# Peptides against a protein of PDB entry 3J47: the designs that were tried, part 2

Target 1, 121 residues: chain A of PDB entry 3J47
Amino acid sequence: IRLTNQLKSLKGLQSKLKDVVEYLDKVINKELPINHTILGKLQDVFNLLPNLGTPDDDEIDVENHDRINISNNLQKALTVKTNDELMVIYISNLVRSIIAFDDLIENKIQNKKIQEQRVKD

## One batch from the design tools (peptide; made by RFdiffusion4, then SolubleMPNN)

Design b1_p8_2_s3 (from b1_p8_2, 4 letters changed)
Fold by OpenDDE base, seed 4:
Parts: sequence; C-alpha cells; structure tokens
Structure b1_p8_2_s3 (fold): chain B 121 residues (1-121), chain A 8 residues (1-8)
Amino acid sequence: as target 1 above (121 residues)
Amino acid sequence: MQDLIDKL
C-alpha cells in the first residue's frame, strides 16, 4: 500500500513538473502572457531546491567550494538513498516472485494429484 | 533500517 501511494505521488509530481515546463514554453513562445505571480512562486520553489548540480569543474570560485562540497555530498547521499530504496524494492519483488513460484509449484502438485485420481477411477 | 522495513 505505501509503495503504490509513493508511486502515485511521484507520478502526480511528474505531471505537475510537466505542466510547469509546458507553461514556461508557452510563455517563452509568447503564446501566454508573463504571470509574475507564477514566476515568483516558481522562484520560491527553486530557492527551496538544494543545488544538486554536478559542479562543472569550471565553477571553481573559492567562495563556492563549500556550496559545491555540500551539493556533491547531498547528491551522493540522495544517490545512495535512492539505490538503497531500489535495492529494497528489488528484494521485495524477488520475495514476491519466490512466493508466486511456490504457489505455482503447489498448484501443479495439486493438479497432478487430481489427474492421478481421475486415472484410477 | 526502520524506513526500509516500513516499505516492505
């Protein structure tokens, strides 16, 4: 139940991000007027996003080195966390596949017993 | 570990 809700929430977030991109593209193309209230809210979202950029090796300004290290550590931590979450999903799917295989074996054994009974009658 | 168990 939790995984399905997380997947639904992630799909909902992906849809909303797509709607934002499509809005920005329409504004760039001058198909829609610039809404400063939407741009302000979008700027607030970007200001709340941690910098997850790979430091391009070309942004070695000495004042950004701590921000770059924090970004890299956060990106690495998110990558490790994502890999650990994917590993759990993988193990859960393996366990489910083993159970479904056991159920299939038991069903096959039962069907064989029923067939052997029908040949004796 | 606990958050992993709660996802299973």
Scores: peptide ipSAE 0.007, ipTM 0.484, DockQ to the pose 0.022
Fold by OpenDDE base, seed 1:
Structure b1_p8_2_s3 (fold): chain B 121 residues (1-121), chain A 8 residues (1-8)
Amino acid sequence: as target 1 above (121 residues)
Amino acid sequence: MQDLIDKL
């Protein structure tokens, strides 16, 4: 259930991001007037977005060292959390596969016993 | 443990 909800949420985010790109393309193409309220809301979203970019090694402004370290620590924390989540999903799928294999063995044993009984009667 | 159960 949780993985399906995460996938649904990610697909919903991807759709919304596509709608934002399509809006920006229409504004760039001058098909739509520049809405400063929408642009301000996009800026708010980008300012609230954790910098998940690798700092391009080319902007070593000495005043941003704390922001770069916070960004890298957050990216690392998200990468670790994602790896732990993938590991848990892998273990969950492995356990499910083992149980399904055990049930298959038991079902085969039961079917064999039923066949051996029918040959004796 | 609980997060594993919720993913099974």
Scores: peptide ipSAE 0.018, ipTM 0.564, DockQ to the pose 0.019
Fold by OpenDDE base, seed 2:
Structure b1_p8_2_s3 (fold): chain B 121 residues (1-121), chain A 8 residues (1-8)
Amino acid sequence: as target 1 above (121 residues)
Amino acid sequence: MQDLIDKL
């Protein structure tokens, strides 16, 4: 249930990001008037985004070295956390598969014993 | 441990 809800939430976020891009494209093309209230809310969203910049190896600015290191450390921390979460899901699914296989073996053994009893009577 | 149980 929890993973399905996370996937649904992520698909919902992806749809909303697409709606925002399509709105911005229509504003750039002058198909829609500029709505300053929408742009202000988008600016608030961008101001709340963590700096996740990939170090493009092409911006040699000595003043950005601390921001690049912080960004790389944050990206690495998010990647490690995501990997650890995926490993827990993998182990959980493996354990469920082992239990379901054990239950199947026990059911097969019980069915065999019942058949062997019915052949002796 | 609890997060593993909640995922099981």
Scores: peptide ipSAE 0.017, ipTM 0.572, DockQ to the pose 0.019
Fold by OpenDDE base, seed 3:
Structure b1_p8_2_s3 (fold): chain B 121 residues (1-121), chain A 8 residues (1-8)
Amino acid sequence: as target 1 above (121 residues)
Amino acid sequence: MQDLIDKL
């Protein structure tokens, strides 16, 4: 139930990101006028995004070294956390697959016994 | 374990 809701929420987010890209493309193509209120809200979204950029080896501004180290540590921490969450999902799916395989074996054994009984009657 | 089951 919760996974289905997360998947629905993620699909909703993906649709909204697509709507934003399509809007930006129409603005770039001059099909739509620049809306400064939308641009300001997009800027607020980008300002709230953690800098997950790889340090391009070309932005060694000596004043940003502490921010780059913090961003790299945050990216690494988010990657580790995501990998741990994916590992838990993987193990859960593996266990479910093993149980479903055991149930399938038992069902095949039962069906074979029922067939062997029907051939004796 | 319960929080994982509730997450599925």
Scores: peptide ipSAE 0.014, ipTM 0.478, DockQ to the pose 0.020

Design b1_p8_2_s4 (from b1_p8_2, 4 letters changed)
Fold by OpenDDE base, seed 5:
Structure b1_p8_2_s4 (fold): chain B 121 residues (1-121), chain A 8 residues (1-8)
Amino acid sequence: as target 1 above (121 residues)
Amino acid sequence: MQELVDKL
């Protein structure tokens, strides 16, 4: 029972990974528009993958060293790109907050000037 | 500043 359920779960994961590859191929071929929400969820999945580029120091077959270096470089590139995108979003939100604060200060100054005019008339 | 907000 446990082994049959694990095999069923693994086959279900393999099917979903195939559907993801087919989606990415359609996006690369420009058959489908880029969906940033799907790419963000795919990035979340890659960030949750165990580091596929640290073999435990006990299984370095010389033929896997190039695949491990490619996996590490891809994960590092995705992490750097994620950090840069998050930094842009953070700066954008900070800039919006500064402008909204400046507009609030100017509105407060204008309201004070209007009140001072109404007391002089 | 406003032109940067309109691009975000």
Scores: peptide ipSAE 0.012, ipTM 0.430, DockQ to the pose 0.016
Fold by OpenDDE base, seed 3:
Structure b1_p8_2_s4 (fold): chain B 121 residues (1-121), chain A 8 residues (1-8)
Amino acid sequence: as target 1 above (121 residues)
Amino acid sequence: MQELVDKL
């Protein structure tokens, strides 16, 4: 249930991101007028995105060294968290595969018994 | 076991 809801939420987010890209493409192509209210909301979303950029080796401004270390620590923490979430998904899928394999073995044993009964009658 | 996997 929880994983299915997360997958549904992620598919919903993917659809909304596609709607945003399609809107931006139409604005770039001058098919739609620039809506400053939408642009402001997109800017707020981008300002809330953690800087997940690799430190390009070219932005060693001495004043950003603390921000770069904070961004790298945040990226590492998000990567670890994502790996832990993926590990839970992997274990859940592994357990499901083991159960489905056990059910398949039991089904084969039952089918064999039914065939052996039909040969005796 | 299946019910637990379906709850996850």
Scores: peptide ipSAE 0.013, ipTM 0.486, DockQ to the pose 0.016
Fold by OpenDDE base, seed 1:
Parts: sequence; structure tokens; C-alpha cells
Structure b1_p8_2_s4 (fold): chain B 121 residues (1-121), chain A 8 residues (1-8)
Amino acid sequence: as target 1 above (121 residues)
Amino acid sequence: MQELVDKL
């Protein structure tokens, strides 16, 4: 259930991001007027977006050291969380495979017993 | 067991 909801949420985010790109392309192409309110909201979203980029090693401005550390800590936390989620998916698939194998063994045993009964009658 | 996997 959790993974399906995350996948649905990610697909919903991807759709919204596509709609934003399509809007920006129409503004660049001068098909739509520049809406400063929409641009301000996009800037708010980008300012609230954690820098998930590797700090390009080329902008060591001494005043950004705290922002770089926060970015790296958040990227690390997201990487750890993603690894834990992948581990849960792996374990869930392993357990599902074991159950399906057990059911297959039981089904084969039952079918063999039914065949042995039909040969005795 | 299947119900547990479907909850995960």
C-alpha cells in the first residue's frame, strides 16, 4: 500500500512538473504573457526545494558552508530513506517468492496424492 | 503471510 501511494504521488508530481515546463515553454515562445504571480510562486517552490544537487566543487564561497552542509545532510537522509525503502521492497518480494514457492510445493503434493488415489481405485 | 506483504 505505501509503495503504491508513493508511486502515485511521484507520478502526480511528475505530471505537475510537466505542466510547469509546458507553461514556461509557452512563456519563452511568447505564446503566453509573463505572469509575475506564477513566476513568484515558482521561485517560492525553487527556494523551498532542498538543494539535492552535489554542490559543484567550484562555488566554495565561505558564506555558504552551512547551506552546503544542510544540503548534504538532506541528500544523505533521502539516500538512506530510499535505501531503507528499497530494502523493504526487496524483503517483501523475497517473502512473496517464498510463499508462492510453498503454495507450488503444496499444490504438487496435493496433485500427486490425487493421482495416487485414482490409480488405486 | 500474503496479507502482510500487501500491507508493506
Scores: peptide ipSAE 0.016, ipTM 0.527, DockQ to the pose 0.017
Fold by OpenDDE base, seed 4:
Structure b1_p8_2_s4 (fold): chain B 121 residues (1-121), chain A 8 residues (1-8)
Amino acid sequence: as target 1 above (121 residues)
Amino acid sequence: MQELVDKL
C-alpha cells in the first residue's frame, strides 16, 4: 500500500513536470503567450530546488566551493537514502517471495494428502 | 514478516 502510493505520487509528479515542459515548449515556439504568473511560480519552484548538479570540474570559482560541497553532500545523501530505500524494497520483495513459496509448499503438501486419500478409497 | 509485506 505505502509503496504503491509513493509510486502513484511519483507518476503524478512526472506527469506534472511533463505538462510544465510541454507548456514551456509551446511558449518557446510562440504557440502560447508568455504568462508571467506561471513563469514566476516556476522560478519559485527552481529557487526551492537544491542545486543537485554534479559540479563540472570547470566551475571552480572560489565563491561557489561551499555551494558545490553542499550540492555534492546533498546528492550523496539523496543517493545513499535512495539506495537504503531500494534495499528495504528489495528485502520486502524477498520476504514476500519466501511467504509465497511457503504457501506454495503447503498447497503442494495439501494436494498430495488429498491424492493419497483418493487412492485409499 | 506479514505486516511488513502488507505495508508495501
Scores: peptide ipSAE 0.012, ipTM 0.459, DockQ to the pose 0.017

Design b1_p8_3_s1 (from b1_p8_3, 4 letters changed)
Fold by OpenDDE base, seed 3:
Parts: C-alpha cells; structure tokens; sequence
Structure b1_p8_3_s1 (fold): chain B 121 residues (1-121), chain A 8 residues (1-8)
C-alpha cells in the first residue's frame, strides 16, 4: 500500500513535469505567448529543488551527463538570479531599517528636549 | 549628526 501510493504520487509528479516541459517547448517555439506568472512559478519550483549538486562523478550514464550538466548549469543560474533578487530585497530592508533607526533617534532627541522643558517650567 | 546629539 505505502509503496504503491508513493509510485502513484511520483507518476503524478512526472506527468505534471512533462506538462511543464511541453508548455516550455510551446513557448520556445512561439506557439504560446510568454507568461511571466508561469515562469515565476517555475523559478520558485527550481529554487525549492534541493541543490542538485553535481552528482558525484561515479554513476552518470554518458547520455545523461549532458542533460545533467545542462540541468545543473540551469539550477546554478536560477540560484544566482535568486541570490541577486534576495540581495536587492535585503539591501532594501537594510535601508528601511537604517531610516527607521534614524527616525527613532530623532524622536528620542525630541522627547529629551520636551522633558528638559517640562522640568524647567 | 542626530546620533551625536543623542550621545550628548
């Protein structure tokens, strides 16, 4: 029962992956317009894939080697692109945090001045 | 700087 369910789930995943490949082939062949939302979701899927580190050089059939190298290069390129996108988000959040810190310092200075005035009156 | 004014 468990193994049969795992095999059924894997076959279902394989079918969905085939549908994605067929979609990409139609986009490459200009049969379908580029949908940036679908490409974004595909990028999210590749970013969620475990780092398919170069399978240790000891068990790759020569016909799979070019396909695996292309897959690894694509995975690496997607990881680099995602790292660059995350870097821009990180810098943006850092800048926002610096501004919010500066505003906090200015608010503390103003509060100090208000308290000094209240002690003098 | 605002920070220097807080430290004074």
Amino acid sequence: as target 1 above (121 residues)
Amino acid sequence: TPLDDLLK
Scores: peptide ipSAE 0.041, ipTM 0.764, DockQ to the pose 0.009
Fold by OpenDDE base, seed 4:
Structure b1_p8_3_s1 (fold): chain B 121 residues (1-121), chain A 8 residues (1-8)
Amino acid sequence: as target 1 above (121 residues)
Amino acid sequence: TPLDDLLK
């Protein structure tokens, strides 16, 4: 039962990957308009893919080598682009955290001044 | 700096 369900799920995934390839081919051939929401979700899927290995250079038929190199170059390009996008988001969140920290420091300084004034009165 | 004023 468990193994049969895993095999069924894997066959379902393979069918979905084929549907995605056929969709991308139609978009590349300009038969369908570019959908940025679908493209974004595909980029997220590619970023979650385990490194589709550099196959050790010793077992690849020349036709598989070009497809694997294209896949690895696409994965690398998506990973680099995602790293740059994540860096911009990270810097933006870091700047917000610094501003919030500065506001906390100013609030603590003001509270200290108010407390020192109350001790002098 | 505001940080130096907190540390004083």
Scores: peptide ipSAE 0.041, ipTM 0.757, DockQ to the pose 0.010
Fold by OpenDDE base, seed 5:
Structure b1_p8_3_s1 (fold): chain B 121 residues (1-121), chain A 8 residues (1-8)
Amino acid sequence: as target 1 above (121 residues)
Amino acid sequence: TPLDDLLK
C-alpha cells in the first residue's frame, strides 16, 4: 500500500511537472502572457527543492564532490538568473501600470478642458 | 506636471 501510493504520487508529480514545462514553453513562445504569480510560485518550488547538489551528510562519496559543487553552482546560478528575470518582469509591469496611470490622468485633464470649453460656449 | 494640472 505505501509503495503504490508513493509511485502514484511520483506519477502525479511528473504529470504536474510536464504541465509546468508546457506552460513555460507557451510563455517563452509568447502564446500566453507572463503570470508573475505562477513564476513566483515556481521560484518558491526551486528554492524549496532540496539542494540537488548537497549530498545528504550520509552520501559524501569523495569522487562526486566536483559534480556536487557544479550542480550547486548551477542551481544558485539558475536561482539568481530566475530572480533577476522575475525582477525585470516585475519592473516591466510596474512601468506598464505607471504608463496606464499617466494615460488616465491625461484623459481626465482632457475631459476637464472639454467640459470647461462647453460651459464657456 | 500632468498631475499638478489635475490637482488645480
Scores: peptide ipSAE 0.040, ipTM 0.754, DockQ to the pose 0.011
Fold by OpenDDE base, seed 1:
Structure b1_p8_3_s1 (fold): chain B 121 residues (1-121), chain A 8 residues (1-8)
Amino acid sequence: as target 1 above (121 residues)
Amino acid sequence: TPLDDLLK
């Protein structure tokens, strides 16, 4: 029962990975438009994957080394892209906070000037 | 700066 459920889950994962590959091939071939929401979710999956480039050093057949290097380069490229997207969001939120703080400073300075005028009159 | 004027 436990092994049969693990094999069923692994076959289900393999089918879903095949559907993702087929989708990416259609996007590469320009048969489908780039969906940024699907790519973002795929990036989140790749960022949550343990380094697929450490096969334990005990079975490196030379033919798997090129596929592992391609997988690691893709994971690294997706991690860099995600980091750049998060950096743009962070900078945008920082700029919004600075503008809101500047408006607060200006309002406080104006209110102080109005109070100082009312005390002189 | 406007910030220095707020701190004074």
Scores: peptide ipSAE 0.041, ipTM 0.744, DockQ to the pose 0.010

Design b1_p8_3_s2 (from b1_p8_3, 4 letters changed)
Fold by OpenDDE base, seed 1:
Structure b1_p8_3_s2 (fold): chain B 121 residues (1-121), chain A 8 residues (1-8)
Amino acid sequence: as target 1 above (121 residues)
Amino acid sequence: TPLDDLLQ
């Protein structure tokens, strides 16, 4: 029972991975428009995958090495793209915080000048 | 600096 359920779950995952590959092939062939929401979710799945690029050194058939290298290059490219997107969001939030802080400083300086004028009158 | 004027 436990092994049969594990095999059924793995076959279900394999079918879903095949559906994703078929979708990506249609997008590459320009048969479907690029859906950024699907690509973003796929990127999140890849970023959550443990490094698919260490086959434990115990079964490297030379034919799998090229497919593993392609998978690792894709994983690195997706991780770099995510890091760049997060960096742009971080910089945008930092700039907003700096502007809001500058406005606070200017308002405090103006309020201090107004108080100093009122004490001289 | 405007920041030093804020801290005083």
Scores: peptide ipSAE 0.043, ipTM 0.746, DockQ to the pose 0.010
Fold by OpenDDE base, seed 3:
Structure b1_p8_3_s2 (fold): chain B 121 residues (1-121), chain A 8 residues (1-8)
Amino acid sequence: as target 1 above (121 residues)
Amino acid sequence: TPLDDLLQ
């Protein structure tokens, strides 16, 4: 039961991947206009793919080698771009955290001064 | 610095 359901789910994923390839082929052949929303979602999918390491050059059928190398280079380029985008988000969040920490320090100093004044009156 | 003022 579990293995049969996994195989059915994998076949369903394979069908959807074929539909995406057919869509891309139609866009490349200028049969369909470029949809930036679909390309953005496709980019999101490639960014969520685990690093499918380049299959070591020893198992690739020579007819698929150029397509697989182009796919791997594209995936690597998308992974690098995503890493750079995530780095900018990380730095932005780090800077916000530093500012919030500085504001917390200033608020603690002000609170200390207010308490010292209240003990003196 | 504000941090030094907190440590005093």
Scores: peptide ipSAE 0.046, ipTM 0.772, DockQ to the pose 0.009
Fold by OpenDDE base, seed 2:
Structure b1_p8_3_s2 (fold): chain B 121 residues (1-121), chain A 8 residues (1-8)
Amino acid sequence: as target 1 above (121 residues)
Amino acid sequence: TPLDDLLQ
């Protein structure tokens, strides 16, 4: 239930982001008039986003072709970091499952020994 | 092994 709701929420966010991109493309292509109310709300969203474009202070100056590469580099870094975090969570859950399995084996062996003692008395 | 004792 919780994971299904998170996936549904993420799919809903992805759809809304696609609709925003399609709207911006139509505005850039002059197919739609600029709506200042939509643009203002979009600016508010960008101001609330973490800086998706700061590698640490030292290069303010690459003209207009590098904004796509910087966005791609941070998206790649976030994807790598997310994959590494998911790998650590996976390994941690695997180790917990192995420990719980070992405890089950030990408990079964102890229960067998207790039954064998009760049959000798 | 402890695993063999679980399978017996």
Scores: peptide ipSAE 0.047, ipTM 0.763, DockQ to the pose 0.010
Fold by OpenDDE base, seed 5:
Structure b1_p8_3_s2 (fold): chain B 121 residues (1-121), chain A 8 residues (1-8)
Amino acid sequence: as target 1 above (121 residues)
Amino acid sequence: TPLDDLLQ
C-alpha cells in the first residue's frame, strides 16, 4: 500500500512537471502572456530543489567536473534570471501602486471641485 | 502639482 501510493504520487508529480514544461514552452513561444504569479511559484520550487549545482562534498568524482561546472552555471543563471524576474514583478507592483495613488489623488481633487461648485450654487 | 492640490 505505501509503495503504490508513493509511485502514484511520483507519477502525479511527473504529470504536473510535464504540464509546467508545456506551459513554459507556450510562454517562451509568446503563445501565452507571462504570469508573474506562476513564475514566482516556479522560483519557489527551484529555491526548494536541492542545490543541483553544488556537489555534496561526498560526490566529488573527478569525472563530473564538466557536469558540475554546467550545473553551477545553470544554477547561477537561474538565480540571476530569478533576481531579474523578481525585480520586474517588484517594479510592476510599484507602478501599479503609483497609478492607484495617482487615481486616488485625481479622485480627491475632483471631489473637492464638485464640493466647491455645490457651495457656489 | 496634483500632489500640491491635494495638500491644499
Scores: peptide ipSAE 0.043, ipTM 0.761, DockQ to the pose 0.011

Design b1_p8_3_s3 (from b1_p8_3, 3 letters changed)
Fold by OpenDDE base, seed 1:
Structure b1_p8_3_s3 (fold): chain B 121 residues (1-121), chain A 8 residues (1-8)
Amino acid sequence: as target 1 above (121 residues)
Amino acid sequence: TPLEDLLQ
């Protein structure tokens, strides 16, 4: 019973992965427009996947090496793109915080000068 | 520095 349920779940996952591959092939062939929302969800899935690029050293069939290398290059490319997107968001928030801090410093300096003038008058 | 002037 447990093994049969695991095999059924794995076959269901394999079917869904096939539907994703067929969708990506249609997008690559320009038969469908790129959907950024689907691509973003696929990126999230690839970022949550443990490194699919360590075949445990116990059955490297030489024919699977090219498919494994392609999957690893894709996962690396998606990870780099995600890191670049997060870096741009981080830099944008950092710049906003620096500007707001500079405005706070300038306002404090101006307020101090106004108080020093009022004490001299 | 403007930051040191903010801390005083």
Scores: peptide ipSAE 0.038, ipTM 0.750, DockQ to the pose 0.010
Fold by OpenDDE base, seed 4:
Structure b1_p8_3_s3 (fold): chain B 121 residues (1-121), chain A 8 residues (1-8)
Amino acid sequence: as target 1 above (121 residues)
Amino acid sequence: TPLEDLLQ
């Protein structure tokens, strides 16, 4: 159930991103008038998105260098944050596996005691 | 140890 909902949400996001691309293509092709309110909101989204482009080191115009450094610093910060979040998830799964292992040991010890009692009667 | 009891 939980994983299926996450996959459904991700597919929903992918569909919405496709709808945005199709809208932008229609605006570029002059099939739709430019809506400045939609364009402003898209600009806000793009300003909040890390530049997911590795800058090819070959487009170093000096004005792009600060934007590239900000992008790389934001991408690095998001990569570090994602790594730390994944680490917490892995530690949480490890702790759950240890608890389940302890429960297995206790169940095996109890089963052994029950068998030893049955051999003495 | 509890682990040794699991390996027996």
Scores: peptide ipSAE 0.044, ipTM 0.767, DockQ to the pose 0.010
Fold by OpenDDE base, seed 5:
Structure b1_p8_3_s3 (fold): chain B 121 residues (1-121), chain A 8 residues (1-8)
Amino acid sequence: as target 1 above (121 residues)
Amino acid sequence: TPLEDLLQ
């Protein structure tokens, strides 16, 4: 019973992975618009995978050189994409902090004007 | 600075 359920779950995961590949192929072919939320979740899945781009020093078979180049290129692309995402989050937090600082300055200016009016009346 | 004058 447990092994049959694990095999069923693995087949279900394989089906979902195929649907993700078909989705990515449609996005690459420009048949579908890029959904940044789906792409972000896919990146999270790849960041949870064991490092596909570090061959453990024990599996340098010369036949894997093309797979190692693809995995290293994928790891580099994920690292660049993660850096770009962190940069966008950082800029978004910086902009929110600047707006909140501007609102604080404007509130202080308004409060000063209201106090100066109350002293003249 | 103009910013320091706004913060006074």
Scores: peptide ipSAE 0.029, ipTM 0.715, DockQ to the pose 0.010
Fold by OpenDDE base, seed 2:
Structure b1_p8_3_s3 (fold): chain B 121 residues (1-121), chain A 8 residues (1-8)
Amino acid sequence: as target 1 above (121 residues)
Amino acid sequence: TPLEDLLQ
């Protein structure tokens, strides 16, 4: 249920992103008038998004290069922080699994001793 | 070992 809802929400986001791309293509092709209110909201969304990925080559405005470097550094820092947090969670789950396994071994040993005592009486 | 006795 939870994973299915996350996948449904992600598919819904993907559909909305596709509709935004199609809108932008129509605006670029001059098929639709520029709506400054939609474009402003879209700029606000892009300013709130960590820059996900290098724009593949071909207009190096020097002003975009510094923003791309700052955003790539922020994305790298966020990725490193996320990896370190996931590593701590992984180690914590591994330790819990080892403890639960040790408790299982101890319980099996105790059950065997109790059975051996019952066969001697 | 106690581990081998668990796998048996």
Scores: peptide ipSAE 0.034, ipTM 0.744, DockQ to the pose 0.010

Design b1_p8_3_s4 (from b1_p8_3, 3 letters changed)
Fold by OpenDDE base, seed 5:
Order: C-alpha cells, then structure tokens, then sequence
Structure b1_p8_3_s4 (fold): chain B 121 residues (1-121), chain A 8 residues (1-8)
C-alpha cells in the first residue's frame, strides 16, 4: 500500500512536470503570454531543487560536462533573475516608503498652516 | 537642512 501510493504520487508528479514543460514550450514559441506568477512559482521550484550546478566531485563523467555547464548556466540565470526580482521589490518598497514619508511631511506642513491660521483669527 | 526645517 505505501509503495503503490508513492509510485502513484511520482507518476502524478511526472505528469505535472510534463504539463509544465509543455507550458514552457508554448511560452518560448510565443503561443502563450508569459505569466509572471507561474514563472515565479517555477523559479521557487528550481530554488528548492538540490544545487544542480555542484555535482559532487565523484560523478564527473566527461559526458556530463555539457549537462553541468547547462545546469550551471540555468542556476546562474535563476540567481541573477532572483536578484533582479528582489531588487525590483526593494526599489518598490523604497519608493512606497519615500511617498509615505513625503505624505507625512505634507500632512505636518498642512496641520501647521491650519494651526497658524486658527491663532490669527 | 530644508528637510529639517519642514519637520520642525
């Protein structure tokens, strides 16, 4: 029973992975628009994968060198993209904080003007 | 600074 459920779960994961590949192929071929939410979740999945760019030094067969280079390039591209996304989030939060600070200054100036008017009347 | 004068 446990082994049959694990095999069923693995087959279900394989089917979902195939559906993701087919989706990515359609996006690469410009048949579907890029969905940033799907791409972000896919990036989270790749960030949770064991570090595909560090084969333990014990399995460097010469036929894997091209696969290792592709994996290292993919991981580097994902790391750069993660850094760029974090930078965009950081800039967005910084801009929101600057706007909120400007609004706070303007509210203080306005409140001071209202108080100065009430003291002159 | 002009900013400190606005915050005061």
Amino acid sequence: as target 1 above (121 residues)
Amino acid sequence: TPLEDLLR
Scores: peptide ipSAE 0.029, ipTM 0.719, DockQ to the pose 0.010
Fold by OpenDDE base, seed 2:
Structure b1_p8_3_s4 (fold): chain B 121 residues (1-121), chain A 8 residues (1-8)
Amino acid sequence: as target 1 above (121 residues)
Amino acid sequence: TPLEDLLR
């Protein structure tokens, strides 16, 4: 239930972001008049976004390729960071499972020794 | 090993 609701909310956000892009494309193409109230709200959203635009200084190159490369480089950096964080969580859960298995082994050995002592008395 | 003593 909780994960399904998060996925539904994320899909809803993706749909709204698509509608915003389609609106901006129509405004850029002069198919729709500029609505300053919509642009103001969009500027407020961009000002609330963390600065998604600094991987360190290497390659100033000029005009029309940068919006796709910056979005892809940030999306790649966020994907790598998320994968590394998930890997640390996975390793932590694996280590906890190994410790719990070792404790189970030791408890079974101790129980066997106690039963062997009770059969000798 | 403790694992071998568990399987024995």
Scores: peptide ipSAE 0.039, ipTM 0.759, DockQ to the pose 0.009
Fold by OpenDDE base, seed 1:
Structure b1_p8_3_s4 (fold): chain B 121 residues (1-121), chain A 8 residues (1-8)
Amino acid sequence: as target 1 above (121 residues)
Amino acid sequence: TPLEDLLR
């Protein structure tokens, strides 16, 4: 019973992965427009996958090695792209915060100078 | 710096 349920769940996952591959092939062939929401969710899935780059030392046939290397290169490319996008957002928010802080300091200095002038008159 | 001028 447990092994049969695991095999059924794995076959269900394999079917869903096949549907994702078929969708990506249609997008690559320009049969469908690029959906950025689907691509973003696919990136989230690849970023949550454990490093598929450790074949535990248990007997992966040489024919599976090329498919694993392609999957690892794709995962690495998606992770790099995600890190670059997050870095640009972080830098943009940092720059905005620095500008807003500089404007606040300048406004406080100007207000202090205006008060010091009013006390001298 | 503008920050040092605010702290004086």
Scores: peptide ipSAE 0.042, ipTM 0.764, DockQ to the pose 0.009
Fold by OpenDDE base, seed 4:
Structure b1_p8_3_s4 (fold): chain B 121 residues (1-121), chain A 8 residues (1-8)
Amino acid sequence: as target 1 above (121 residues)
Amino acid sequence: TPLEDLLR
C-alpha cells in the first residue's frame, strides 16, 4: 500500500511535469499568451527544487546536452536569483532582530532606572 | 554604549 501510493504520486508528478513542459512549449511557440501568474508559480516550484546537480557531462547524449544545459542554466539562474532574494529577506529579518534587540536594551535600561529611583526613595 | 549599559 505505502510503496504503491508513492509510485502513484510519482507518476502523477511526472504527468504534471509533462503538462508543464507542453504548456511552456505552447507559450514559447506563441500558441498561448504569457500568463504571469503561472510563470510566477513555476518559478516558485523551480526555486523549491533541490539543485539537480549538473549531471556530469560524461552521461548525456549530445542531443539532450543542449536541453539539459538550458535546464541547468535556467535552474542555476533561478537558484542564484533565489539566493539573492533570500539574502534580502535574511538581511530584513536581521535588521528586524537588531531593532527588537535595541528595544529590549532600552526597556532594560528604563527598568534599571526605575529600580534605582525606588532604592533612593 | 547601550550594549555596555546592558552588560553592566
Scores: peptide ipSAE 0.045, ipTM 0.770, DockQ to the pose 0.010

